# Designs tried in a protein design run: peptides against a protein of PDB entry 3HUF. Part 164

Target 1, 320 residues: chain A of PDB entry 3HUF
Amino acid sequence: MWIIEAEGDILKGKSRILFPGTYIVGRNVSDDSSHIQVISKSISKRHARFTILTPSEKDYFTGGPCEFEVKDLDTKFGTKVNEKVVGQNGDSYKEKDLKIQLGKCPFTINAYWRSMCIQFDNPEMLSQWASNLNLLGIPTGLRDSDATTHFVMNRQAGSSITVGTMYAFLKKTVIIDDSYLQYLSTVKESVIEDASLMPDALECFKNIIKNNDQFPSSPEDCINSLEGFSCAMLNTSSESHHLLELLGLRISTFMSLGDIDKELISKTDFVVLNNAVYDSEKISFPEGIFCLTIEQLWKIIIERNSRELISKEIERLKYA

## One batch from the design tools (peptide; made by RFdiffusion4, then SolubleMPNN)

Design b2_p22_5_s2
Fold by OpenDDE base, seed 2:
Structure b2_p22_5_s2 (fold): chain B 320 residues (1-320), chain A 22 residues (1-22)
Amino acid sequence: as target 1 above (320 residues)
Amino acid sequence: SEKKKKELLEKEEKEIEEELKK
């Protein structure tokens, strides 16, 4: 989201969030959802127009800002952005930091980008929330992104957490639920005057972890917990692979259970399968190898003695 | 400081007056 601040109290000492939309900036406008009052002698009654675009798909992957357009409204003293005079037709900016000078005002408006990118685990929830979140200037998507700051978990009572949720937890993404999204939708008007009124996602996250026994106390309890072990997995999802890497596992990939030969068995401590393959092929597992699902592996990893538990299962199958 | 703020505002006034005389 874009946040503006100003020197010399020309914005009344407040930090303001600018959502996607159009704003008239000037000395003789009233502060509202589409107007920004700025008080200085050289600032025109209606001085500039700010236009913030909705986020692009690219912005979800890069964590880049919504495009910020500035137009001077044919003022006597002009408008500058980053010490450059704004062109007669207006200019567009993709920098994360903008210093906006209106007329001869000795104080600048400082605009800065606060990155927030929300990943969804469920496409139905994305479809429900994407439009509203984009209108807040928040990029949204389903795919993993290095720019992701928040991850939406679906509250299904009694369901196991998904691989996406497990991975989001281990990569230290703030896990949120639909209650937080609902709260974000209600505060849009209140945060116009004070950017500090944005709801704290960390409180939501703490409540999720505290109330769900499927989460360890911290990601650090699980990261590299299986260092020194080797696994084989089906070439399924990128998230599954990245999850196993964060556990410190050496990973071999295979395309089918038929590719699990004596050589692979000799190098591998256990095989990780998806639920569909595990359920269908359970009777046909290779002899002398421990096979489990990611969800079964997760249940072991969240235990304090995860390494001992895995070792016991490996030994049990080698000597059976 | 309040003094520096006042000096900057006085500078703005002078720049306005100069531009109005052109």
Scores: peptide ipSAE 0.310, ipTM 0.881, DockQ to the pose 0.853; fails the geometry check
Fold by OpenDDE base, seed 3:
Structure b2_p22_5_s2 (fold): chain B 320 residues (1-320), chain A 22 residues (1-22)
Amino acid sequence: as target 1 above (320 residues)
Amino acid sequence: SEKKKKELLEKEEKEIEEELKK
């Protein structure tokens, strides 16, 4: 989201969120959803137009800002952005920090991009919320991205958390739920006057973790908890691979259960399978190796004695 | 400081006056 603040109280000491849309900036406009009052003698009654575009798909992957367009409204003293005069037809900016000077005002409007990218675990929830979140200047998507700041967990009572949720947690992404999204949808009008009224996602996250026994107390409890162990997995998901890496596992990949030979077994402590393969191929598992799903592994990882539990299961099958 | 703020605003006024005389 774009946030503006200004030096010298020319914005009345307030910070403001700029959502996608068009804003007229000037000395004699009234602050509302489409106008920003700025107070200085050299600033025209209607001085500039700010236009913020909705996020692109690229912005979801890069964490880049919504495009910020500035147009001078044919003023006597002009408009500058980052010490450069705005062109006659306006200019567009993708920088995360903009210093906007209106006329001869000695104080700048500082616009800065607060990165917020929301990943969804569920396509139905994405379809429900994407439009509203995009209108807040928040990129959304389903795929993992290094730019993701928040992850939406689906509240299905009694269901195990997904691999996506597990990975998001270990990546230290702020996990949120539909209640936070609902709250975000209601604050749009209130944050126009004060950007500090933006809801704290960390409080939502803390509540999710506290109320769900499927989460450890912190990501640090699980990160590298299986250092020194080796696993093999089907090359089916990059997210699953990255999850296992965050656990500190050495990972070998295979294409089919038939590729698991004696050499691989000798170097591998356990095999991680997806649910479909685990359920269908239980009778065809390689002898002498511990096979489990990611969900079964997660149940072990969240225990305080995870290393001892895994060691016990490995030993049980080696001596069977 | 409030003093520096005042000096900057007085500078803005002078720059406006100079530009209006051209």
Scores: peptide ipSAE 0.306, ipTM 0.879, DockQ to the pose 0.867
Fold by OpenDDE base, seed 5:
Structure b2_p22_5_s2 (fold): chain B 320 residues (1-320), chain A 22 residues (1-22)
Amino acid sequence: as target 1 above (320 residues)
Amino acid sequence: SEKKKKELLEKEEKEIEEELKK
């Protein structure tokens, strides 16, 4: 989201969120959803237009800002952004920090980008929320991104957490739910005067972890917990691969269960499968190798003695 | 400081006056 603040109390000592939309900035406007009052002698009654665009798909992957357009409204003293005079037709900016000077005002408006990128694990939830979140200047998507700051978990009581949720947790992404999204939808009017009124996603995350026994106490308890072990997996999911890497596993990939030969068995401690393959092909598992699902592995990983538990399961199958 | 703020505002006034004389 774009946040603005100003020096010399020209914004009344308050920070403000600029959601996607158009704002008239000037000395003789009233602060509201489309106007920003800035008081100085050289500032025109209506001085500049700010236009914040909705997020692009690229912004979701990069964590870059919504495009910020500035237009001078044919003022006597002009408008500058980052010490450069704004062109007659206006200029667009993708920098994360903008110093906006109106006229000869000795105090600048400082605009800065606070990154918030929300990944969804469920396409139906993305379809429901994407438009509203984009109107808040929040990039959204389904795919993993290094820019992802938040991950939406679906509140289904009694369901196991997904691989996406497991991976988001280990990446130290803030896990949120539909209640947080609902809260975000209500704050738009309240944060006009004070950007500090944005909801605390970390409190939502703490409550999710506290109330769900499927989460360990911290990501650090699981990261590299299986260092020194080797696994094989089907080359089907990038998130599954990255999850296993974060556990410290050496990973071999194969295309089908038929590719599991004596050589692979000799160098692999266990095979990780998705639920569909595990259930459908259980009768065709090769002898002498331990096969489990990611969900079964996760149940072991969240235990404090995960290494000992895995070792015992491997030994059981070698001597069976 | 309030003093520095006042000095900066006086500078703005001077710059306005100089631009109006051109």
Scores: peptide ipSAE 0.307, ipTM 0.879, DockQ to the pose 0.884
Fold by OpenDDE base, seed 1:
Structure b2_p22_5_s2 (fold): chain B 320 residues (1-320), chain A 22 residues (1-22)
Amino acid sequence: as target 1 above (320 residues)
Amino acid sequence: SEKKKKELLEKEEKEIEEELKK
């Protein structure tokens, strides 16, 4: 989201969130959802127009800002952005930091991009929330992205957390739920006056972790917890692979259970399978190798003695 | 500082006056 602040109290000492939309900036406008009052002698009654676009699909992957358009409203003293005069037709900016000078005002409006990018675990929730979140200037998507800051966990009572949720947790993304999204949808008016009133997702996250026994106390409890172990996995989702990497595992990939030969078994401590393969092929598992699902592995990893637990299971099957 | 703020505002006034004379 774009946040503006200014020196010299020209914004009344307040920070403001700018959502996608159009804003008239000037000396003789009233602060509201589409107007920003800025008071200085050289600032025109209606001085500039700011237009913030909705996020693009590219912004979801890059964490880039919503495009910021600035147009001078044919003022005597002009408008500058980053010390450059705004062109007659207006200019568009993709920089994360904008120093906006209105007229000869010695104080600048400082606009900065606060990165917020929300990944969804399922397409149904994305479909429900994407439009509203995009209107907040928040990029949204389903695919893994290095730009993601937040991850929406699906609340299914009594279900295991998904691989996406596990991976999001280990990546140190802020896990949120529908309650936080509802809260975000209601704050548009309050944050016009004070950007500090933006809901903190960390409280929601802390509550999720505290109330769900499927999470360890911290990502650090799990990261590299299985360092020194080797696994083999089916070439499944990238998230599954990245999850196992974050556990410190050496990973070998295979395309089918038939590719698990004696050489692979000799180098591998256990095999990680998806639920479908585990359930269908349970009778045909290679002898002398421990096979488990990601969900079964997760249940071991969240325990304080995860290394001892996994070692016991490996030993049990080597001697069976 | 309030002093620096005042000096900057006085500079704005001078720049306005100079531009109005053109």
Scores: peptide ipSAE 0.309, ipTM 0.881, DockQ to the pose 0.943

Design b2_p22_5_s3
Fold by OpenDDE base, seed 2:
Structure b2_p22_5_s3 (fold): chain B 320 residues (1-320), chain A 22 residues (1-22)
Amino acid sequence: as target 1 above (320 residues)
Amino acid sequence: KEEELKKLLEEEEKKIEEEEKK
């Protein structure tokens, strides 16, 4: 999201969130959803127009800012951004930091980009929330992104957490739920005057973890917990692969259970399968190999003695 | 530096007030 602040109290010492939309900036406007009052006689009554665009698809992957357009409203002394005079037709900016000078005012308006990028685990929830979140200047998507700051977990009572949720937790993404999204939808007006009124996602996250026994106390309890073990997995999901890497596993990939030869078995401590393959093929598992699902692996990983539990299970099958 | 900028602002505001009175 874009946040503005100013030097010399010309914004009344307040930080303001700018959502996608158009703002008239000047001395003789009243602060609202489309106006920014700037307190100085050196500034025109109506001085500039700011236009913030909605996030692009690229912004979801890069964590880049919403495009910021500045137009001077034919003022006597013009407008500058980063010490450059704004052109007559206006200019567009993709820098994360903008120093905006209105006329001869020696104090600048400082605009800075605070990255917030929300990944969804469920496509139906994305479809419900994407439009509203984009109107807040928040990029949204389904695919993993290095720019992802938050992850929306679907609360299904009594269901196991998904691989996406497991991976989001281990990569230290802030896990949020629908209650947090509902709260975000209500704050649009309240944060106009004070950017600090933005809801704390970390409090939501702490409450999710505290109330769900499917999460360990911290990601650090699980990261590299299986260092030194080797697994084979069906090449099904990039997220599954990245999850197993974060556990410290050496990973071999195969395309079918028929590709599990004696060589692969000799190098592998256990095989990780998806639920569909595990349920269909459990009668036909190769002899002498430990097969489990990611969800079964997760149940072991969240235990304090995960390495001992895995070792005992591997030994049980080697000597059977 | 902030006090210097404040003085510059006051000087520019005074010039504008003098121009608006003419």
Scores: peptide ipSAE 0.209, ipTM 0.807, DockQ to the pose 0.379; fails the geometry check
Fold by OpenDDE base, seed 5:
Structure b2_p22_5_s3 (fold): chain B 320 residues (1-320), chain A 22 residues (1-22)
Amino acid sequence: as target 1 above (320 residues)
Amino acid sequence: KEEELKKLLEEEEKKIEEEEKK
């Protein structure tokens, strides 16, 4: 999201979140969803127009800012951004930091981008929330992104957490739910005068973890917990691969169960399968190797003695 | 620096007030 603050008292000492939209900036406007009052006689009654675009699809993957357009409203002394005079037709900016000078005012408006990207685990929830979140200047998507700051957990009652949720947790992404999204959507008007009123996701995250026994106390309890073990996995998803890497596993990939030869078995402690393959091909598993799903592996990983548990399962099948 | 900027602002505001009185 874009946040503005100003040097001196020209913004009344307040920080403001700018959502996607158009703002008239000047001395003789009243602060609202489309106006920014700047208190100085050195500033024109209507001085500039700020236009913030909605996030692009690219912004979800890069964590880049919403495009910021500045137009001078034909003022006597013009408008500058980063010490450059704004062109007659206006200019667009993709920099994360903008120093905006209105006319001869020696105090600048400082705009800075606070990165927030929300990944959804569920397409239906994305479809429900994406429009509203984009109108807050928050890029959204389903696919894993290095720019992801928050992850919306799918609330399926009685189901195991998804691989996406497991991976988001291990990546130290802030896991949130629909209650946080609902709260976030309601604060739009309150943050006009005080950007500090933006809800903190950390309390929501703490409550999710505390109330769900499928999570360990911290990601650090799981990261590298299986260091020294080797697995083979079906090449199904990048998220599954990255999850197993974060566990400290040495990973071999295969395309079918038929590719699991004696050589692969000799160097592999266990095989990780998706649920569909596990259920359909359970009778055709290679002899002498431990096969499990990611969800079954996760249930072992969240235990305090995960290394001992996995070792016992490996031994049980080597001697069977 | 902040005091210098404040003084510059006051000077520009004063010039504008003098122009608005004409």
Scores: peptide ipSAE 0.214, ipTM 0.811, DockQ to the pose 0.368
Fold by OpenDDE base, seed 1:
Structure b2_p22_5_s3 (fold): chain B 320 residues (1-320), chain A 22 residues (1-22)
Amino acid sequence: as target 1 above (320 residues)
Amino acid sequence: KEEELKKLLEEEEKKIEEEEKK
């Protein structure tokens, strides 16, 4: 989200969130959803127009800001952004930090981008929330991205957490739920005057982890916990691969169960399968190898003695 | 630095008030 603040109390000492939309900036405007009052006689009655675009798909993957357009409203002394005069037709900016100077005012409006990108675990929740979140200037998507800051967990009572949720946790993404999204949808008007009124996602996250026994106490309890072990997996999802890498596993990939030869078995401690393959092909598992699902692996790695548990299961199947 | 900027603001505001009186 874009946040503005200003030097010399020209914004009355307030930090303001700018959502996607159009704002008239000037001395003789009243603060509302479309106006930003700036208190100085050096500033025109109506000085500039700010236009913030909704996030693009590219912004979700890059963590870049919503495009920020500035137009001078034909003022005597113009408008500058980062010491450059704004062109007559306006200019667009993709920098994360903007110093906006209105006319001869020596105090600048400082605009900065607070990165917030929300990944969804399922298409249904994305379809429900994406429009509202995009109108808050929050990029949304389904795919993993290095720019993702938050992950929406699907709360189905009694279901195991998904691979996406496991990976989001281990990569230290803030896990949130629908209650937090509901709260975000209601704050749009209340945070106009005070950016500090933005809901704390970390409190929501702490409550989710505390109330769900499927999570370890911290990601650090699981990261590299299986260092020194080797696994083989189907060439399926990037998230599954990255999850196993974060556990410290050496990973070999195969295309089908038929590709699991004696050589692969000799260098592999266990095989990780998706649920569909595990359930359908359980009778066809290669002899002398421990096969498990990611969900079964997760139940082991959240235990304090995960290495000992894995070792016992490997030994049990080698001697069976 | 903030005090210098305040003085600069006051000087620019005075110039504008003098221009508006002309």
Scores: peptide ipSAE 0.220, ipTM 0.816, DockQ to the pose 0.412
Fold by OpenDDE base, seed 3:
Structure b2_p22_5_s3 (fold): chain B 320 residues (1-320), chain A 22 residues (1-22)
Amino acid sequence: as target 1 above (320 residues)
Amino acid sequence: KEEELKKLLEEEEKKIEEEEKK
């Protein structure tokens, strides 16, 4: 989201969120959803127009800002952004930090981009919330991205957490739920004057972790917890691979269960399978190797004695 | 630096007030 603040109390010492939309900036405007009052006699009555675009799909993957357009409203002394005079037709900016100078005012308006990108695990929830979140200047998507800051889990009572949720937790994204999204949708008007009124997602996250026994207390409890062990997995998903890597596993990939030879078995402690393959091919599992699902592995990892538990299962199958 | 900028603002605001009184 774009946040503005200013030097010399020309914004009354307040920070403001700029959602996608158009704003008239000047001395003789009243603060509302489309106007920004700037308190100085050096500023024109109507000085500039700011236009924030909705996020693009590219912004979800890059964590880049919503496009920021600035137009001078034919003022005597013009408008500058990053010490450059704004062109007569206006200019567009994709920089994450903008120093905006209005006329001869020695104090600048500082616009900065706070990165917030929300990944959804469920396409139905994305379809429900994407439009509203985009109107807040928040990029949204389904695919894994290095730019993701938040992850929406679906609260299905009694369901196991997904691989996406497990990975989101381990890579230290803030896990949120539909209750936080509902809260975000209601605060749009209240945060216009004070950006500090933006809801803290960390409180929501702490409550999710505290109230769900499928999560460890912290990502650090699981990261590298299986260091020194080796696994093999089907080359099915990048998320599953990255999850296993964060556990500290040495990973070998295979294309089919038929590719699991004696050499692979000799260097591998266990095989990780998806649920569909596990259920369909359990009769044809290679002898002398421990096969489990990611969900079964997760249940072991969240235990304090995870290394001992997995060692016992490996031994049980090697010496049976 | 902030005090210098504040003085510059006060000087520019005073010039504008003197121009508006003419």
Scores: peptide ipSAE 0.211, ipTM 0.810, DockQ to the pose 0.382; fails the geometry check

